# Peptides against a protein of PDB entry 6DSZ, part 250

Target 1, 361 residues: chain A of PDB entry 6DSZ
Amino acid sequence: NYVVTAQKPTAVNGCVTGHFTSAEDLNLLIAKNTRLEIYVVTAEGLRPVKEVGMYGKIAVMELFRPKGESKDLLFILTAKYNACILEYKQSGESIDIITRAHGNVQDRIGRPSETGIIGIIDPECRMIGLRLYDGLFKVIPLDRDNKELKAFNIRLEELHVIDVKFLYGCQAPTICFVYQDPQGRHVKTYEVSLREKEFNKGPWKQENVEAEASMVIAVPEPFGGAIIIGQESITYHNGDKYLAIAPPIIKQSTIVCHNRVDPNGSRYLLGDMEGRLFMLLLEKEEQMDGTVTLKDLRVELLGETSIAECLTYLDNGVVFVGSRLGDSQLVKLNVDSNEQGSYVVAMETFTNLGPIVDMCV

## One batch from the design tools (peptide; made by RFdiffusion4, then SolubleMPNN)

Design b2_p23_8_s3 (from b2_p23_8, 13 letters changed)
Fold by OpenDDE base, seed 1:
Order: C-alpha cells, then structure tokens, then sequence
Structure b2_p23_8_s3 (fold): chain B 361 residues (1-361), chain A 23 residues (1-23)
C-alpha cells in the first residue's frame, strides 16, 4: 500500500503579518493554495503553530482588527467565492481556528474580472470591499454579531478596475482605484455609503496616469492618500499634494508586489518580476504648524531575492519573501551593503517543489 | 444624480435577471 502522502503545497500565493494568535505575538500567515500556515515570529526564526485546510484555493487573505478586539481577525476569500472571518483561539494546549462568520459571495451576474479577485478591508473596519466582476463592487458590512456574511453590490461606471484600496483617515469609507478606459488609465475615488448602498463622489481624482499603472497603495496618516505604481513611474496623491518620480531602475522589470514596512507609511518594500527588492521611501517635511507633508519619494535597490508573489516585513529588518515560482525566503535587510552592493542576506530558504496540481480524482 | 440612478437601475435589472435564473 503506497500511501502516497499527498505532498503539501509549497508554492506561496499570499502572506500577511500581524497579531493573530495573541495581541503580543507577531505572526506570519502563509497561503499555499488551499493551506493556511500560521507561524509565530521569534528571535530564533519561524515557529509553526497551526496549519489549516481551507475549502478552496485562497484568493484573498487579510488581517484586520475591529474596534474592541484584542487581536487581529483573518478574512479569507477562496477562488470559489467562499468568504470567512477566522479567529484564533487557544485554551491551554488546544488550538482552534474559529469561524466567526462565513458566506458565499458569488454572483451569477457580471463577467469575472481579468485581473482576478481583489479583496480589501476598510482601515476602520467598517466594511470589506470585493472586486470580483467587471463593473461591480461588492460590499460586506462588518458587524460584530453577524455570523453570516451578507453582501451587496454597487454598480461602477468604470468597467475595468485594475487595482483598488480603501483610503485611510476618511470620514466615510473611501476607495481609491486605478481603472482603464479607451482614453487610458486613470485614478478615481469614491465614498461608499452603507446606508444608501451607493457611491458618492470621492475627495479627488487623477486622469491620465501612466498607461501601465497597476497598483494602488493606501498611505496611512499623517500623509494619507495613495501611491500609484506603474511600469515607469511612482506617483503620490492625497487630494492636496501630488508628487511623481520616474526612477530608471524600475523600468527594467515590472513591480508586482509591495508591503508596508513602517506603520506610519514612511517605507514600503517593492518586488519586481526579476526578484529585485526595493525600498520606497516617503520623505517627510514637518511644517511650522506641526503638520507633516510629503517632501519627496525615493526608491532604493536593496538586492535580489526569489521572485516574490508576496512580501511581508516581519521585524528587525527580517522580510519574508513568498514565492510562487521559486523558493520562498527569509531575508535580512542590512544597513551596510556587501561587496556586491546588496543589502539583502538570505537567512532561510523554503524549497518550492512546484505546483501541486490537486487532481481531485 | 441621473447617472447614479441609471447605474442603480442597471444593477436592479441585473439582480432581477439573476433572480429569474435561480428560479
């Protein structure tokens, strides 16, 4: 009897860092197809805590902390549109992952978007937003007592959304998105009314951004606003301040992932299709009135890693590089470069054995 | 306002079509 031990998936398709197991623990959560791996980040490395099988391929995985929660909750959406909110619960040595809420958010209307599933959470935890289908934005209101995830759609005028995020520091939940029309790519904002189930005009828009603008990063306070990443340019806009850079180094390969390093949004990791790791820096200027404004944007090449599907900064200059195509890595960011000019040192490598085709026979 | 109402009506029609496909 050859027990074909079903080889665990090794290709990483998502990762997130937060405080999921406790308020004090720093966790790394890794999505590998249908598997969720939960680690505690320690000075000695990653300590495995739990592995969870999901009811489908993980398409969205986001940590969020509602008001009154001591630790983060986990939102998961599968490729089959099964949504759940998970809580980690430990009682002595017993570890349980509790489903607080679940639902299926599939529509029989609309065309599935070519850029895939996008899931975002309002920073104030008022709602989850989903871009599943062209011309539709799905909203899941977040309610503490609701075990069933109920969603509604809002029709978008913009049919081809490229990327979308919720902005920080908005009185009402506000999305910022890149979209494409026959005239090119543009950035727009909408306020989301839960009561009226509609969009209101957002605080700003930017028409005719770079033709290959592909990613939106919501910037926390004090800066606020968003960063738009293209093939050739990186732009910042918050309604009052606009700044653009076109560093030649980013033209060599497409930036495909990002992760915020500092809670205040001063630094971001960027990964490209060649496995180059960059730091995006937001330089602040303190005004005489004590307000902080963006002075400049800067990009620095840190070094080379495996081709990142996802990046997450852990602590103390340690970064997890989640790779789908290559080996995932723990890397250390150093202050000083090595002889080759790299600031990146591989600490640990996780072998990728390739895509497990789950042939459900 | 007119565009919003048009979009709402379009969504309503889509939802009605979806309902009819489920029945």
Amino acid sequence: as target 1 above (361 residues)
Amino acid sequence: SSLKEKLKEELRKLEEEERKRRE
Scores: peptide ipSAE 0.353, ipTM 0.880, DockQ to the pose 0.009
Fold by OpenDDE base, seed 3:
Structure b2_p23_8_s3 (fold): chain B 361 residues (1-361), chain A 23 residues (1-23)
Amino acid sequence: as target 1 above (361 residues)
Amino acid sequence: SSLKEKLKEELRKLEEEERKRRE
């Protein structure tokens, strides 16, 4: 009996933090190809809880908490367009990951987008949005009683979407996206009507952004709006206020991932292709009327890590650096720099044995 | 807008073609 110990995948292609196992537990969820690893974040480090095999390579992994849920649910979309909503259930020592809903969201008519699969969830949990194909935006309404994930498409005028997010604080679900046309890259917003299954005009647009604008970050209230990250610039827009910075330090390498540190959107981690870790800071200005506006944007170099495919802030200055190309890491962010000027200290390293190419023979 | 209606009609045609390919 040759127990071929199938080598587990070690390359990380996604990570998220939230409260999946309970309302109180802080979890780190790691996607490694077809495997989902679930950890509890403790003072002593990462405690493994469960490992789950998925029916395909995980392309999207997002936590969300619908109204009336005590803990987060997990949305997963595979590279083969299998969608599911997962719930953690524990009964004594028995741990079950249950599928609340599932569906296949593949279209046979669309051209798969060059920038791959994008999956986003409305902050108010009204819908899931999917950019799978050029010129299509797929919507999955989030209904409590629906075990089958039903989706519909809305045709986009913009054929080449680079990145898309749902905005915060919108009466209707509103997307913000970077797209490319023959004139360059632009940012646009649309309201999504579930009832009419169409787009309505969004609150704002920004034409002619940086040519290499690649990422949208939706900013929570009180700031609202979005951050647009390019090769040379970082911009903020919320319909009323526009700010742009062009810190020379970000020109050296392309920013490839981000993660929100503070719930109010005052700080974000940024990772580049050289493994540099940055903090993006939103400086607030409190107006006399009690409104909070963005005063300035600032970028600080924290240090160097493995090249991040994904970043997630855990707690107490601890960050998980999920790497596809190198070793994943737990790192500590310190208030004071070391002798080399780094604020980053590696706490734990997870050896990457390389991408398991699932040869679908 | 006329464009919005055009896009809706294009989508409808695509969905109809997809349906026919599934049958």
Scores: peptide ipSAE 0.339, ipTM 0.876, DockQ to the pose 0.009
Fold by OpenDDE base, seed 5:
Structure b2_p23_8_s3 (fold): chain B 361 residues (1-361), chain A 23 residues (1-23)
Amino acid sequence: as target 1 above (361 residues)
Amino acid sequence: SSLKEKLKEELRKLEEEERKRRE
């Protein structure tokens, strides 16, 4: 019996940082096709805790903490539209990953979007939003007592959504999205009514953004609003304030991933298709009334890494670079540059053996 | 009817057609 040791997947297609194993532990969760790897972040590096096989390729992986939970829960959506909410439980040496809720969110109606699956969670944990199909936005209400994830659709006027996020600091759950129509790309907001199962007019819109606007970053309080990333420009809008920058350094390669560094949204990591790592900085201005406003946006080149599929800031300037095309890396961000002008030092490299060719036997 | 009402009605029709295909 040749146990063909099925080569474990090494290509990373998602990563997230949070407090999944306990309230105190800092965890790195890595999605590698159908496998979820759970690590504890320590001063000595990444300590493996558990590996979990999922019933399909992981398409969405997000940590969230509902009100009254002591630690984060994990939302997973597979490429076959199986959704689950997972909890980590440890009893002595026994470790269990418990499914709190599950459901299939596939529709027989609608065209699967060309940009793939987008899954987002409301910052106040009121709902999960899914862009699975063109012209549909799926909502999963987050109710603690429901073991079965129930979803409903809302029809979007906008057929070609590029990216979507929930905004922070909104009375009602509010989405911000980039969409394309025959006139170009635009940004719009909608409030989501759970009661009426409909969209209401959001707080703001921005018509005719950059033609290659591809990413939305929701900015937490005190700034609020969103950052829109294009090929040539980065813009901020919160309904009251608009700022735009066009740093020449970002024109060379498309930014493909981002991760928030500071809880207050003052800094973000950006990765491009050439493996360049940037820091996006939000400069604050404190007004006489104690209100904090955005003064300026700045982009700094930190250095070069493997081409990131996903980025996540861990702690103490350590970043995990999840790569699909190359080796994943644990890197350190330094305050001072090296002789080559890089602020990035590789700490550990995780060899990528390439895609598991699913031999469909 | 508002555009919103039209979109709701379109979705309702699609969901009803899907239900009828399952029966």
Scores: peptide ipSAE 0.342, ipTM 0.876, DockQ to the pose 0.009
Fold by OpenDDE base, seed 2:
Structure b2_p23_8_s3 (fold): chain B 361 residues (1-361), chain A 23 residues (1-23)
Amino acid sequence: as target 1 above (361 residues)
Amino acid sequence: SSLKEKLKEELRKLEEEERKRRE
């Protein structure tokens, strides 16, 4: 009996950083198919804390901190539409991952979206939004005392949503999304009413964006608004200001992931399909009234890494490159380039043994 | 708007159909 020790999955399909184990700890959470790996980020590197088996492939993994929580909670959605909110609890040496809430959010109605599952959390932790099916937006209200994740749907006029995020600094939860119609791709915003279970008109829209606009980045205050990443262009819009750049270097390969470096949204890491790592910089302009506006956008090539499925800026210029297709890496961003013009140095490499083909035995 | 009401009614019908299929 060869116990084929089911090789642990090594391909990374998601990563997030936050304060999950404690308010003080900086954590890196890595999704590897059905496995969640929890690390503490230290000056010496990644310290493993816990590994958790999930009852399905992790499709969404997001940290969030509701008002009154001392540390972040973890939202997970599986590919089979099992949703849970997890809390880390340590008592001495005993480490428990507690399920605060759970539910199944599968519908028998609607067409599963071709671009897969999108899960987003309102920055003010009022709701979770899910794009699971074409023409539907699912809302999970975030109520403190509810052990059962209850969801409702709102019908979208827009049937083909490409990407969606919640915006920052909105009185009501507001989504910004790229969608496609017969006329091309567009950006639209909606306010989400929990009371009325409906969309209201959002603060702005941008019709006829780049045909290959694929990603929305919600920008925190003071800038606010969103960045739209395309194949050829990067655009910013916040209702009052529009700015677009078309750096030739991004045309060579599609940007596939991003991560915010600075809490104020002044810098973002971008990864493309060739493993190139970029820095997107937002240049500020301070107005006479004390308002901060976006002056310019700039993209800088940092170097080359494994092809990122996800990126996470940790601390002190250290970045985790989660790779599905190649080896994951811990890399250092340097201020000065090396002899090859790269600002990226690999610190650690995590061997990817390939996709675990679920051999249904 | 008339469109918003239409979308709500479409969703209501879909949910009712789903309920009937579960019963």
Scores: peptide ipSAE 0.360, ipTM 0.883, DockQ to the pose 0.009

Design b2_p23_8_s4 (from b2_p23_8, 11 letters changed)
Fold by OpenDDE base, seed 1:
Order: structure tokens, then C-alpha cells, then sequence
Structure b2_p23_8_s4 (fold): chain B 361 residues (1-361), chain A 23 residues (1-23)
């Protein structure tokens, strides 16, 4: 009986950064199929803290901090629709990952969306939103004392949602989503009423966006609104201001992932299907009334990495490049470009051994 | 050249902001 030491999954399918182990620690959490790896980000690099096996492939992994929590909680949804909220607890040398809440959010009816599972958390931690099935938006109200994750569905008239996010700075939880209909792709917003379990009209919409609009980025205050990323264009909209750019450089390859660098949403990392790493820049303009508005958008090529499935800015110009197709990397962003004009230097590479062929021998 | 200088400035600001957060 050769116990083939089950090769640990190496392909990264998600990553997130936050303060999970403590309020002070900066953590990198990496999802590798059914495995969650927890690291502390240090000046010396990544320090492994814990590995956790999940009961299914991790489909959603998001950190969030409810009011009154000293550190972030982790929401995980598996591909089998098992949802949990996890807390890190350390008591001396004993490390425990505690399930605060759990539930199965599978529906008996509904067509699973072809674009897969989308999970989002309201920035004010009022709810979790899930796009699991076409024509349905699932809501999990966040309640501190509830150990059971209960969900309800709201019907979406828009059957083909491409991407969805919660917006920042909204009185009610508000989603912004790209959807496709026979007329093309559009952006719409809805307010989510927890009380009435329905959608209300959102603050704005943008009909007839770029045909290949694929991603929504919710922009925090002071800008607010959303960025819509397409194949040819990047657009900003907040209900008052609209701005679009069409930098030729993004047409060369599809942008597939993004990560916010700054808490104020002034900078984002973008990764494309060729492994190019970009910085998206939001230039601010201060108005006479003290309001901050978007002046301009810029995209700058930083360099080349492995093809990112996910990107996470850590600290000190260090970026984790989570790759499914190639080796994951820690890369450093430098102020000065190298001889090749790249601002990216690989610090560490994590070999991807490819899909674990479960050879049931 | 101007675009590169702008990028370098952004990257510099990023490093400076983080250094200030670590102090």
C-alpha cells in the first residue's frame, strides 16, 4: 500500500489579505482547492501559521469585520454551497479556527450560473450576497448571535449577471452589477431591503456598456461608485460622474483579476491573461466644497508575472500573485524600472505541480 | 517618459505611505 502522500494542491484559486489572526497582524490567506493556507506577512516574508482543510473546493473567500470585532472574520463558500464564517483564536500555542456560523445555501431549484459562484459582502457588514443561480440573488443577513447562516432569495429580472459587487457609502446595502440581455451589456444598481426581502431601485444605471464588460470594482469613499472593466475600456460611474478610458495596452489581453491597493480606492492592481500586471490609478480632484471627485483614470504597465487567478497587495510594495495556471509568486514593486522597463521583481516563486490527478490506485 | 515619471511617483508615494504606517 503505497500511501501516495496525497500531493497537496498547489494551484491557487483565491487569495485575500486582512487582519485575521489578530488586529495587528497582516495575513495572507490562500485558497488551494479544498485547502486554506494562512500566513502572517512579515518583513522577512510569509510565515505559515495554519493550514485548514475545507469540506469542498473553496469558491468564495472574503474577509470582513463586523462592528465590534477586533479582527476580521472569514467567510467561505464551497462549490457545494457550504457556507461558514470562521474566526481565528489563539490561546498560547494553541491555534484554533472556530466556526462562528455555518449553513448550506444550496437551492433545490435554479440553474447554476455558467460564470460560476459570486460571493460578496456588504462593506458595512449588513449582509452577504450570493449569485449562485440565474435570476436569483441570495442574501445571508449578518447577525452576530446567529450560528446558523440563513439565507433568502430575491428574484433578479436580469438573468445573466456577469459580475456583482456591493457599493460603498450607501444608506441601504446596494449592489452594482454588469448583466447581459439581448440588447447588450449594462450596469444596474439595486438597493437590497432586508426587511422587505426585495430589491428597490438603485441610485444609478448605465445602459449599453462595452460588450465585453466583465468586472465590477466597488470604489470606496470618497469617490464611491464603481469601475467597470472591459476588454477595450475602463469606466467609472458613481451616479453623478462618468469617466471612460480606452488605453490601447489593455486590448492586448483580457484583464481577469483586480485588487485594491489603497483603502481609499485610489490605486488598483490589474492582472491580464498574459500575466501582465497593471496599476489602475484614480486621480483625485478636490472641489471647492471639500468633496473629492475623480479627475482622471490611468493605467500603467508594471511588468509581467505568472498569470494571476487572484492578486493581493500585501505591504511594502509586495504583491502576492496567486496563479492557477502557473507558479504563484511574491513580487516586489520597485520605484525604478529595470533594464527591461519592468517595475516587478520576483521575490519568491511557488511551484504549481498542476492538477492533482487523484490516481485512485 | 512623462508617463513613467508619473508611475514612479505613484510607486514612491506607495512606499512612503507604507513606511509611515510602519513607524
Amino acid sequence: as target 1 above (361 residues)
Amino acid sequence: DEDRKRLEEVLRELEEEEERRRE
Scores: peptide ipSAE 0.304, ipTM 0.840, DockQ to the pose 0.901
Fold by OpenDDE base, seed 4:
Structure b2_p23_8_s4 (fold): chain B 361 residues (1-361), chain A 23 residues (1-23)
Amino acid sequence: as target 1 above (361 residues)
Amino acid sequence: DEDRKRLEEVLRELEEEEERRRE
């Protein structure tokens, strides 16, 4: 009887930072296939708190804080369409991860999207949105008293959604998405009506964006709107203001992940397929009336890391680089560059032993 | 040289903002 000691997964396929264990704790949550690792971020580094086995590969992992919650809840969707909302509870030394709600959101009919699963949460915690299948947008209403996650579909006319996010500062939940049609790639917005279970016209659209526009970043207030990342360009739109940059440096490799550094959305980390780490800067202009407008966008190369599957800014210039293809890293952003012009220093490296091939025998 | 100085300023501001949030 060869007890194949199941090697723990080491490849990172998702990470998120927030206040999951308490309102005061800063946590790093790492998804490694079916495994969730929970850390507390300390001045000394990452302190492991709990590891949780999930029933399936984690496809979506997002922290959110509904109104009246003291700490963040965790939404997880697996590749098998099992959804759950998790809560951390500690009583003395006893640590429990409890399921607040769960459900299966698989449809009997639908073509799974070739670009995979996208899961997003409304910033005001009104709903979860899921792009699972082409031509459908699944909505999970967030209700505190519901232990069963119920979902409904809204038909999406745009069959080839590339990326989608909920916008900030919208009266109704509003999605912004990049989609492709025979004429190219475009950006569109829809309001989501929970009551009518339909889309309404969103505040803005932008037709004929860059052909390789691949990512949407929802920008918090006061800027609002969204950033669209392409192969050659980065654009901002909020329904009133449009701004585009085409920094040559981003043409070298495709940007594949991002993470917001500032709560106000003034800075973002960007990672590309070569392991380059960038800072995207939103330069503000304060108007005489106290309104904040976007003055300019700037991209700066910070340095090189492992190829990021996901990025998360922790604190004090420390960034977690979650890597699927290479070793994950904790890196420090320094004010001063090294001799090579890099602002990035590896603090800790987590060896990736490769993909766990679930050999279903 | 100017671009580098601008980046360094941004990174400095990051550190300063983090210090202020901890106070």
Scores: peptide ipSAE 0.296, ipTM 0.834, DockQ to the pose 0.869
Fold by OpenDDE base, seed 3:
Structure b2_p23_8_s4 (fold): chain B 361 residues (1-361), chain A 23 residues (1-23)
Amino acid sequence: as target 1 above (361 residues)
Amino acid sequence: DEDRKRLEEVLRELEEEEERRRE
């Protein structure tokens, strides 16, 4: 019986960077359909540590660090609505991926959203939020002692959510989302009450954003607020400050992914459908009272890569470009441009053999 | 151009931050 070793999936559908294996190690985690690959980022490149099979296609993969944890935990949600929180444990040469908590978060009633599964984690690790179905926001409270992930639903009046994030610096967990109604696309915020299991009025809203507004980026302190990315414009709002730019260069192709470069949210990588890599810069202004405000937004073209499904800044100007349609890449951002004006150099290319259609998903 | 210089400065800062973390 020739066990045909099934070819490993090569198409990337998600990637995250953090400290999963230890407090000191920088890790790259890559989702390839049902497979999770874990690497340590080294000066010599990516060192493989572990590969993990998941019970379904990975739909959400997020690192988070609860208060008192020395390293990050991993939240995974599959396309079959299996949720888990994973921990890396190593004892000598023995490596274990421990399931701290798990649960199925599928509802019997609900229309699956057309924009797919969205999973987000509160920056203060109070809850996980899930947009799975139209008109519902699912909340998973984060409790260390609970091995069973229990969820509840809060009804959303807004039926067509495009994207959603938790905001930073909020006393209560606060979501910011883009939604569509018959009048267009809008941005709204809600506070989430764990106690009352309801939404309260959020700090701000922005009606009538760009018709093709597709992504929300939550901005850390000191700026706070959110960036809204559209086809033609990039906007910032934090309740007090509003700023919009419409750089012609982004109109040429749709921005499809983003990643924060700096912990303070001063720089972001953006990838478009043509494989162009941009840097979004938040220019700060220090006020006389010591407050930091957003002065301006700027977009700069870095170069061209494979078409990114996901981006993650590693370290030392190295970026992982996770591609579903093409080869994934490690690229270096150089201070000096080449003769073509590109700041991007491919360091390593990972051949994509094509999508593995898992018919079991 | 000024835009190029600004971008190069940003990229230089990234390298310098890394050098400081390795020390």
Scores: peptide ipSAE 0.295, ipTM 0.836, DockQ to the pose 0.866
Fold by OpenDDE base, seed 2:
Structure b2_p23_8_s4 (fold): chain B 361 residues (1-361), chain A 23 residues (1-23)
Amino acid sequence: as target 1 above (361 residues)
Amino acid sequence: DEDRKRLEEVLRELEEEEERRRE
């Protein structure tokens, strides 16, 4: 009797931080294939709270807080297009993960996008957006009382979307996306009308961005707008202001993940394919009228980690480095560099045993 | 050297912000 102890997945394919277990708790949620691990972030480290088995590989995992909720809800989309909204409930020692809503959002017709599934949530929690198929943007309206996640599609003229985010501070839900056409890569915005189930013209566009522009970061107020990350450049645009930097250091390896450090969007962690960890800095300029504008962008090398699939800033300069290819890490950002000039110190390492080769026996 | 000092300042500000959030 070979008890094939089904080795638990160790490769991290997603991570998010927020207040899922309570309004007060800071949580780290880690996706490992079909497994969701929930931790509370403590001064002593990560305290495991619950593990949840999903009925498929987690493709999207996002925390969001609808109006009137005391804590974050969790949106999950699986690779098989099963969507759910989860709530954490604790009664004494009993912990339940409650499905608030669910649905399958698979289309019968459509070409799955080569860059995979993208799922985003409007900052005002009006809708979830999904890029599942080329030429389609799927919208899930967020309604409090709806146990069934219903979606509709809006046709995108832009067939090759590279990345997409919802912008902050928009009267209507507004997406910003990088797309590719025969002329190159471009950035465009659309307003999403829930009422009419169509796109309206967005506030701005930028044609002919860097050829390898790969990521969009939505910047919160007061800056607003978006950061576009490429291979050679990082650009900011908010409709009124455009800034670009081309720091030589980012050209060495492709930036593959990012995470906002603070709520005001002044700082972001960036991870590249070599495991280098950067800080992206938005320098503020206060105008005479009290408006805050972006003065400049700066990138600083912090140090080296495992190759990040995902990054989450936790608390007290602690960063979780979720790795698919290597060991995941908890790292500390220090004010002072070590002897090697690194500001990063590994606090804890989580061994990655590699992809579970499903040996279909 | 100036870039390092600027980074250290940012990291210091980060720590100070986190300390303020714990209060």
Scores: peptide ipSAE 0.305, ipTM 0.841, DockQ to the pose 0.895

